# Designs tried in a protein design run: peptides against a protein of PDB entry 8HF1. Part 247

Target 1, 320 residues: chain A of PDB entry 8HF1
Amino acid sequence: NVMLYATKPTEVMVSFPHQEQVLTVTRLISAEIEKFYVSLDLMNIGVQPIRRSKSLQCLRDPSKKSFVKQLFNDFLYQMKEYGIYAASIAIISLIVEFDIKRRQAETLSVKLMHRTALTLCEKIRHLLVQKLQDMTYDDDDDNVNTEEVIMNFSTPKVQRFLMSLKVSFADKDPKDICCLVFVERRYTCKCIYGLLLNYIQSTPELRNVLTPQFMVGRNNISPDFESVLERKWQKSAIQQFRDGNANLMICSSVLEEGIDVQACNHVFILDPVKTFNMYVQSKGRARTTEAKFVLFTADKEREKTIQQIYQYRKAHNDIA

## One batch from the design tools (peptide; made by RFdiffusion4, then SolubleMPNN)

Design b2_p26_2_s3 (from b2_p26_2, 14 letters changed)
Fold by OpenDDE base, seed 1:
Structure b2_p26_2_s3 (fold): chain B 320 residues (1-320), chain A 26 residues (1-26)
Amino acid sequence: as target 1 above (320 residues)
Amino acid sequence: SKWIEERRKLVEELQKSKEELIPEPE
């Protein structure tokens, strides 16, 4: 019995400088969201009738205010962690969500709440796009999607990630690429997907090389129309990735729950590895002979990251 | 603007940084 020692992937770390975004626009956006929270807390939306068919999440927030705050908090996180360009994509997802919730509103008060949230998102979008235009010569919205704008308005983490993709995949055969990108949050998958689409389209060396797709986690069993669309999207995305029609998959930690993805030659961990399971499962997807497992870490967290990886390696060897 | 130039310099600095192998524990 030749124990085919599964070739361990090459584990690589990419450090990035920690930069706090001290942009006036980010401060303004944060202040507008805080003002909105004060207004939101003063809104009388009444007790919503608990329909039996509502998701467990709808049962947890009878006021729907906590859900609104969660979306804006997730946006603020994405703006901080990924930058202004990523935030300009992330805000569109909030606009879509609040428009759906506005249309589904059972009461005028709830409809007005979602309308107010939507108006704030539109204002934020304009502020972000206007800031991106500081590097453009033309006022056309399409001109903000250049490699230069994307790079300059991304955080150091995202800049390093994009550079690592360019270095790893420039002018390669698309058939030889099977790449996973792991992110912590569900909404980050879609945000990074949109960013990558624009980056790939603006980067000649990648334009015909990388075809990205994203997978959103199943754990938000919302019975809402959104959950059906998400399930259809997930099935399609997985199938495209299996068939080789997509060669880069962005996924959240929800791949932990048994989505069988094929063996990959590249696995990128864009966000910090927080669990042993995430480490084992993500690393366990890098199964080809030349597979790379790439971690991104802030310079200040480098030593802590290394020590955490050593602990995970030890724990994995003790179970194997 | 001065801030755009600062951002460009940061990108150039990041392009110079290399991937590092995670060392084996001693």
Scores: peptide ipSAE 0.325, ipTM 0.858, DockQ to the pose 0.746
Fold by OpenDDE base, seed 5:
Parts: C-alpha cells; structure tokens; sequence
Structure b2_p26_2_s3 (fold): chain B 320 residues (1-320), chain A 26 residues (1-26)
C-alpha cells in the first residue's frame, strides 16, 4: 500500500501594511451613499404587492429598500477592502442591476427608487474615474487601465496579491498553471476578475500566461434566483477551467461540497480565513507536488493569523 | 500629488515580495 502521502502544500503568508485610505473621494462617496439612505428611508414606495414569485428575498423586504442598501453596502466594502480601482469596476455591476430593476419595476414609485439609485451610481462612477485620471496625462478613458493606475489605486492587500501573481507566473507556460483565488463575498469574485483582466492585459509578462475566470458560489437561499444566465456562465467557467482554457479561477468561500475543481498548484486566499472548513477545503485543493497555499494578512493581524493557522493545523491533525 | 508619490513609493517597497513561510509550530 503506497500511502500516496497527499503532498502538503507549502504554506506561505504575505503581509501588507494596514493603510487607512484617507482619500477625499472615498469620504465623499460614503457621504453621498449615507445621504441617499436618508432619502431612501423617506421614499414612500407603497405596499408592494406580494409577488407570488417564490423568491424568498422579495418576501423579506416588501419595500425592496433593503436590497438597494445591501448592494451599496457591498460596494462600500469592496471600495474599502480592494481600493478605488476595484470600486470603479464594482459600481458597473450595481449600474447594470439597478437598470434591470428599473425596467422591471411594476410601480412608478419603485421605478423612481431604482432610477435614483442608478443616478447615484453614475455619479459615483464619475467620481472614481475622475480620480483614476489624476495619474493620466491624457483625458483618454482607456489610459486608466494601466498597470501603474491599477497598482496605485488598489489597497496594499491587492497590490501584494498582484505582485505575488507577477512573481509567481511571469514567463511560465500557461499549461503548468492551475491557480485558485478565494475571496469571501460573491460580488468580490466579479470585481477581482475585472481587475485581473485589466491587470493581465496591461502586464506584458502575464498577457499570454494567465487566463482568469470566476465562479460565484450557488446562492444558498434559492437556486431559483440564479438567473439561467448565471447558471450557464458558472457551468461554462468551470468547464473552461477543467479544459485548461482558463488557468486561474476566482471563487467565493462558498465552494459548496461537490464542485469538483481540479488539483491546483497555487491557492491564494485573498480574504481572511474565517473557518476551519474553509482552511481545510481551500488547502485541500493545493494537491500538486510543488503546490503553494498563500495567505494574505495585514501586518497588525500577522501574529493572530499565524496562531489561527496553528489551531487549524492542530484540529486537522486530530481528525486525520 | 504628494499622495500619488507616496503610493508610488509604497508600490516600490511592495515590489519586494515578502513571502514568509508559515513555520511549523514548535
């Protein structure tokens, strides 16, 4: 019995400085969203007819105001955690979603609510893009997607992540790369995906090396809420990763039991590991002989992160 | 701006990958 010793991945930690983004634009955007929440609470949208559509989310907030606030709160989180460049990508997803909801609105009051949210998103987008242009000499919108702009307008965490990708994968054969990137939130997957597309395109050493995809975990609340498009996209993204047409997959921490993702040689944990199960499942994907498992931590949380990993290692060894 | 220059310096300092092995507990 050759015990195939599951090759333990090399566990690596990358520390980043905790910088409070003291950007005037970030404060302005946060203040505009707070003002919008006050206005939103004053909006009389009437008693929404309980749409018999079995969508549990529509049942929780008959006013649909909670959902609007959730999207802006998720945006504020992404702006704080990943930076204003990532926020400029994230805001586009809000614009698309509010435009769809505006068109699907059954009442004038709900239509107006989504229109007001959309107008705020366009203002936020303009403020973000204008700030990104501070590093561009020419007013050419295409010039905001340079490596320099992406790096300078990202948080230290994202900067270290992008640098770790560049160092790890520069001039490698795409076939030798199988990389997973874990993030906490589903919306972060798409945001980091868009950021990586622009970064890879702007970085000559990575253009023909990395082909990213993302996978949003199934919405635990109802598989029926996943648009047919989202389900088709998830299946396509997984298949592209299996076929080697994509070699980097961004996943939310909700890798439900049963997404058979291939053995990877690199696993990046971009957000803090919050659970033992996440540690075991993500680490268990780094199965090649030279596999790396990379954690990102703020310098101030470094020791706490190390101690948490030791507890997880101990717990894993006690079960094995 | 002073802020852009500070961020450029931060990026330059960050270019040194500080990958640290998580040691085995003693």
Amino acid sequence: as target 1 above (320 residues)
Amino acid sequence: SKWIEERRKLVEELQKSKEELIPEPE
Scores: peptide ipSAE 0.305, ipTM 0.842, DockQ to the pose 0.760
Fold by OpenDDE base, seed 3:
Structure b2_p26_2_s3 (fold): chain B 320 residues (1-320), chain A 26 residues (1-26)
Amino acid sequence: as target 1 above (320 residues)
Amino acid sequence: SKWIEERRKLVEELQKSKEELIPEPE
């Protein structure tokens, strides 16, 4: 009985320099959002009628203001963590959400609040796109989606991630690739997906090699918050990944145990590993003989990250 | 801009950096 020792994936760490993107445009955007928060706090949206329909106890945030602030805070996080190029994609998701909320508004005051948020998002989008155009020499080539623009307007973390993809997958057979990319936040999945689509299209060595998809983990809290469209997208994305029509999947949560995702040969952890469960579950998807598990860390956090991985390895060996 | 040139140099330096194996503790 040859005990097929499941070969442990090769654990790799990629360090990146901590650079605070001190761009005038990022400071301006942050200041405009702060001014908007002051104005938002002064807005009288009235007492929202608590429609006690029993079943849809949607924890409708009693203050629709906190949800608006949450979306802008998430945007500010994405701009800081992933860069201006990623922020130009992330802002489109806010525009779509605020337009939906504006149309669904039950009161004029709530409609006006979402309209004001939408106007700010359009201003932010213009500022971001104008900054991306600083690298376009030809006034006529409005194409900000080049490899050069993506790389130069991304954070060092995202630059290292894109380079690791290019080095790992350049000119390979698409059938030999099964890649997972884990991120912390749900909105980051769509942002990084849009960035990867543009990067792959602009990188000849990857254009016919990588086909990305994204999946947002099920909100365990309420299936009622997931739109029918989001559920259809998730099912389609998972099926495309199972069928090999997509070979790179971006996830914000460990795929639930019941999602039989094929054994992957590459697992990238783009954000810091915060829990032992996240480490074990994400690493447990890298099951092929030559599987790689890749972590990204700031240079200043390198030693702390190594010590944390040693603690997780020890804890995993004590349970096995 | 000076900033763009500094970013290009950073990208070139990043291309030389190798993936580091996380060693197994002895």
Scores: peptide ipSAE 0.300, ipTM 0.842, DockQ to the pose 0.765; fails the geometry check
Fold by OpenDDE base, seed 2:
Structure b2_p26_2_s3 (fold): chain B 320 residues (1-320), chain A 26 residues (1-26)
Amino acid sequence: as target 1 above (320 residues)
Amino acid sequence: SKWIEERRKLVEELQKSKEELIPEPE
């Protein structure tokens, strides 16, 4: 019995500077969303039939207003954490969602609420795209999808992440890459996926090297809100990753759900590691020879991050 | 614009930053 001592992955930290300068456009967008919340609170949408889903401990506001606010709050988070370029991708997901909800609205008042939200999303999209065009010579929306624009309109965290990808995978054989990228939030998976598609396409060294997919954890969404299409897509994405048709998978909390992904040679943790379980499970996917486990941390949180990893290592050794 | 040039310089400085090993605790 050769105990294949699973070689511990090389643990790497990438620090990034805190972004001090908030662009005026982000303040304008935040103010528009806040104004919208005031207007939303004044909207009379009537009493909606409470579909008592048994499993939702979360008191979802029966008014569906809470869902609208949640989507905009998640957007604001993505804009802050990942930057204006990522926000321009994230807003499209909101547009799609609010258009679906508008079409599915059973009442005129609910339809109007989702229409108002959609109108705000279109305004936000315009403001974001207009700002991205400050680095372009042409008014064409396709011209904003350059490596330069993506890099310059991303947060330092995302900039470091993209640079780490470029350095790690430039001109490599796609078959030699099995990469996981962990993010905290479900909506971040889609946003970072869209950003990576554009970045890879704009980066010659990566175009034929990286094929991204994303997978969203089920635990964060009531099964009642998970569309059949999303479930099919998740199954397809996992299968593509297993078959090697995709070699980079963006995940949120998926491993906690018992979704078995193959052993990877690279694991990137884009967001802070908040739990011991997340650390062990994500690190436990970096199981190939010379596997890397890469953490991203703000410079100001560097020491705190190191101490937290030491605590997790100790706790892991006490269980092993 | 001045802000574009400042952002380009920030990106250039970011490219110089290296990955660091998380040391084993002493």
Scores: peptide ipSAE 0.305, ipTM 0.848, DockQ to the pose 0.729

Design b2_p26_2_s4 (from b2_p26_2, 11 letters changed)
Fold by OpenDDE base, seed 4:
Structure b2_p26_2_s4 (fold): chain B 320 residues (1-320), chain A 26 residues (1-26)
Amino acid sequence: as target 1 above (320 residues)
Amino acid sequence: DEWLKQRRELVKELEKQEEELIPEPE
């Protein structure tokens, strides 16, 4: 029994200033979503026939209104936590989802509901893109996907994350990089993936260094075609990461469910570590020599985060 | 936005596959 003493990763904490970016545009977007919720509550969608999908557990909300509200609430969370630039990517995921749901709508009332949600998403997208364009000096450069725009319209957390990536990986050999980025929410994986694609493309030092991929958790909610696609995507993404075709993987906490990912040299925790399991599973992926485990914390929560990590370390040592 | 275009194209392609998989009831 060669107890491979897994070299304990170097645990690093990156602090960021807690600035609530209360931009006028974010207030306008929030107000438009609230107005939409009032309208949504007044919509008569009728009783949808419960398609008996044999999986007993998902009582599909017969109105599908709760799902619509969930998507917009997740968007509002992403806008708050990651910033306007991330929100401009996140809104596209809502557009795609509502367009699918609009086409799959069995009733005219449901089709109209999803169409109204789409119209709101397009308005939100326009407001976000228009705000990103405020920093484009040249009338001819319609490209809001510059390093400068990404950095300026991101929250301090995301700014520090991107800076940490640049410092850690600038001009390195892609083969020497095996990086995981953990996020709390499933929808954040797609948002941060899109942000990273644009950031890497706009950053010469990273363009040929980082190849990102993302893995969304299993949607336990629907055995539908979407769940098959997501499962196929998840398998493909994991395989690309195993084969070295991707060297940075964005993951939600669903990786805690025992997805076998290779040993990594970098693990970034973009969102707060809320559970002991998340700490153990994420840190347990940083197994290479000189592996780094990087936590991001608001300055105000720094001490609390340190104490929480000490408790998790103690608990982990008591079980080992 | 090329990313949006690609996603919309993918969605359209998937919808075509779903429409082909529903046999018209004889």
Scores: peptide ipSAE 0.025, ipTM 0.444, DockQ to the pose 0.012
Fold by OpenDDE base, seed 5:
Structure b2_p26_2_s4 (fold): chain B 320 residues (1-320), chain A 26 residues (1-26)
Amino acid sequence: as target 1 above (320 residues)
Amino acid sequence: DEWLKQRRELVKELEKQEEELIPEPE
């Protein structure tokens, strides 16, 4: 009986100051979205034919308006939690989605609704990029993807996360790195992935060290919203991570029982740990010798976070 | 921009970021 004493990872906490982004641009964007919601509620899109998707569960709002509002609410969350730079990436995902929905629209009214949403996203993107350019002397779009711009237009949480990556992985051998990054929301995975690509490219110490991928958990995606492309991409991303072609994986769910991911030496929890299962399963991926488990917390929530971790440790020891 | 100045100061403070070990409960 070799009790594989799973080496307990070193549990680390990184605190960040709670700074509300009081920017005129964020207020303006929020106000434009609110105005759009009023306009959206006034849009007569008619009764949409309930496509009998065989999956009984998600009564897609027959108006499709709720889905539009959900995407903008998710964007507002990304802008608040991760900052203006992350929002500039997040808005691209909305642009892509609304363009797809516009092209797939069965009625002129629905097509117009998605076109109006798309036009708002394009305006929001312009406002965000223009604000990022306030730090650049040149109007060159490539100049907004610098380490300085990314850092200054990120929230304190994201700044601490990026700095933690730089300190942890600067000039290391890519083969010695197996990193997981856990986030709460599926859209955050893609947003943080895009942010990391630009950050790594702009950071010489990381450029040839970190190769990020992202994975969206299956259970959070109704099978009806998983494009065949997203499923192929997810399989490819997992395979690249298994093969060592990617050494950092961003995940929105604890890798379900059955995603055989190799033992990791670093696990970052970018968003608050909300459940015991998330704690145990994410921590349980940090299995290498000297593995680190890193939590990010607001200074105001530091004590509460510590107490929650103590409760989870106790509960885990009582089950083990 | 005072906001950009504050952000640059925060970024400089990040270079001193220490990882805090979560202690074992007493």
Scores: peptide ipSAE 0.340, ipTM 0.877, DockQ to the pose 0.750
Fold by OpenDDE base, seed 2:
Formats: structure tokens, C-alpha cells, sequence
Structure b2_p26_2_s4 (fold): chain B 320 residues (1-320), chain A 26 residues (1-26)
């Protein structure tokens, strides 16, 4: 039961300029990934034995090549949508994933495939970090985690999001904050979480004010050990958010999966609202008297976004 | 770096952008 609480949140739009990051590094990274896909297609990894205990996903791609391509495609999406700084965090998640898959490889060919993917990820990481260092005087990796670097190497969407967080929460009592941040993709939750950790640490006004956590959808029931860890993480993260030990939660599709989170005073929609259910479920979490529901839109899509929200409001009122 | 200059100018412009209320449809 989505309690149709009579209290409508204040709906706010934040526009951002559509600026494509025309960087040589992003083009180089994209070209290296495309070259890797050509090489990956030429790799003969054989037919993997169908072990009866493997997830339905492992059954869909006996070569495991589609999974590798999916991770790099999700990385490319994050680099485009959130920027180079977010990409530098996202690539670490790929490194971890491919290292686990390399260690779990049942054949030398599969092990080599994941090793090649890892080598590419390390190259990409180096290229990203080197570009972030263009704003630093010291070659120390810790110097890239400044507010200035984060802001300058983020997309306008992420810049406006971070600014909205700073304006909304600067020097507030952590107990007065219950914030949800909705993103479209599962991997974006972890990427934005890592970005927020670094941003909050680098922003004095948000230090000790915001404590982020993240939740990802459960639909990818990988039976693998990673899925058990992810489920444990989700349970812990939800509990921390319920207990007030975390006051900002990054979510993807979690509300549709029956994960109940408390009523929030702030709901940020970082990515476009693509479905009526997403609108209703996310807005339905902004249930306090002064709750704010914040949408981010490119300037070019502003009118389209407004019209879409009007359609969703109408549809919601017709069901209510 | 001309790129960094442009990015810093963009950040300053973004700092001036306010939140807008999504109006109720008339």
C-alpha cells in the first residue's frame, strides 16, 4: 500500500546545461574499449561446462563475454553521464569484479580473458587519474580528491546535484536529514556513493552532516559469493539508514522490489524519471510536511520533463 | 589550460542557477 499521504512534497526542478565533455582522454578510453571488444570477439574461450548450480545469467552467456561487455558499457555510460571523476571511481569496481572473475575462472582461456580486461581497466584508471592530476601540483593520488577536482571533472548534472546538496544541507543537524537519491542504474549507486564520500570529506560544510549509503536492486540474483555479500551490504545499509546512522541513501529501483525505507524529507532524482511507477514510488517517499522532491534536467529537455511530470501528476490523481 | 578555464567559468555560472518550482498545470 503506497499510503497516499495527503501531503504533496514540494516539486523542484534543477536545470543544467547540456555540455558534452569533449576530452581527448574520454575519446582515447572509448577507442581502447572498442579495440578490446574486437579482440574479445576473436578470443576462443570454448564452451563453458553448464554446471547445474550456476545462475540463469551464467546460462545466458556460456562465453561470459557479454558480461564483460556489459560492465565496460556501463562504465562508458557512467563516464558520459557523470564525468571523469565518477569514471575514476567506477573503474575500480570493474577492477574488483574482473579480479574476482579471474580468480574464479575454470579455464585458462577464461582466466586470460578476465586478465586482459583487468589490464585494460588498469590502463583506463591510469589515464583517468593522470587527467585528474592536471589540476594538482603533486603526483599523490590523495590530491585528486578535492572539491575543486570533483566539481571540475564532473558533468553539469553532477555539479548541480552536488551544489544542491551543499545548499540544502550545509551546516544542518544530521538528525534533521533523511535524503534519498534515485539513480537509474545499479552500478551508478556505487559510483555516486564513492563520489559523495569524497565530496563530503572535501566539503567542510557537509563533513559530519551527510553520511551516505547505497542500495542496489536485487533482481540480479547472482548466486555467486558476491551476491551474498551484496545482500548483506544492502541489509546493513538499510538498517543504518533506518537507525539514522546514515541519512543519505542512493537507490536504484529498490522501492519497486519491496524494500521499505522510512519517510524522507528530501528526494533527489539524479537521472530522468522514465516510468510512472518510478515517479510515484520515489515521490511517495517524500512524505514529511516540508518534503522536497528535486528533479534534474538538461535545459534542452526542460519542457519535455515538465510535460512528463504533468502527465504523471494527472495519472496519479486519476488513481488516487 | 583553456579547458580548465572553461570548466571553472561553467562552475561559476552553475553556482548562480537557482532551483525552480515545477508549477501546477493551469
Amino acid sequence: as target 1 above (320 residues)
Amino acid sequence: DEWLKQRRELVKELEKQEEELIPEPE
Scores: peptide ipSAE 0.320, ipTM 0.851, DockQ to the pose 0.765
Fold by OpenDDE base, seed 1:
Structure b2_p26_2_s4 (fold): chain B 320 residues (1-320), chain A 26 residues (1-26)
Amino acid sequence: as target 1 above (320 residues)
Amino acid sequence: DEWLKQRRELVKELEKQEEELIPEPE
């Protein structure tokens, strides 16, 4: 029995300053969403017909209002945790989702509800893009996708993450890179993917080095949320990553459910490690001899993060 | 914009920070 001593990855922590600076634009957006929630609660959309095929979602929200609130709450989370630039990408995902739901609406009242949500999303998008344009001299939307704009309008966490990518991968051979990026939420995968595409395209040292993909885990809560397109995208993204056509994969914690991903040389944990299983599974993907496992933590949470990693290491050694 | 100035200063400060090894527990 050759115990292949799986070389333990080098575990690294990257700290970032916690800035609770609420911009005027973020306050305005939050206030507009809260006003929308008041209006949404007053909307009479009637009882939705329970289609037998939609069993779990229809049981949770017969009004479909909680789903609308969930998407905006997820957006507010993205804006807070990743910044204004990430929020400008995240809002597009909401626009797409609400447009699909508007088209699928069986009643005029539900159609109107999703239309009102779309109108709010377009207003939010405009406010975000205008704020990004404060650093640009040209009114062209493409001018907001510069390295400078992305960096300055991202949270310290995202800034540090992008810097870590640049330092780790600048001018490297793309074949030597197998990188995973773990995030907590499903919508963060798409948001960070869009951000990375623009960042890589604007960063000469990374443009021909990193090819990102994203994988959204199966939504066990709502099988109906996985469009046929999303399922096709997941299969294609995994295959591209296996074939080496993509070398960076953004994953939500839902990778716990048996997605066979190859051994990687870099694993980034962008969000706090909340579970032992997430720690073991994500770390267990960093299997090359020079593999690196990178955690991001706020300075104020540094000690708590270290203690949590020690607990997870101990628990892992007690099972092994 | 004073906010943008502070953000640029933050970026410069973050560029100086190195990665820290997570120590082994004693």
Scores: peptide ipSAE 0.344, ipTM 0.864, DockQ to the pose 0.774

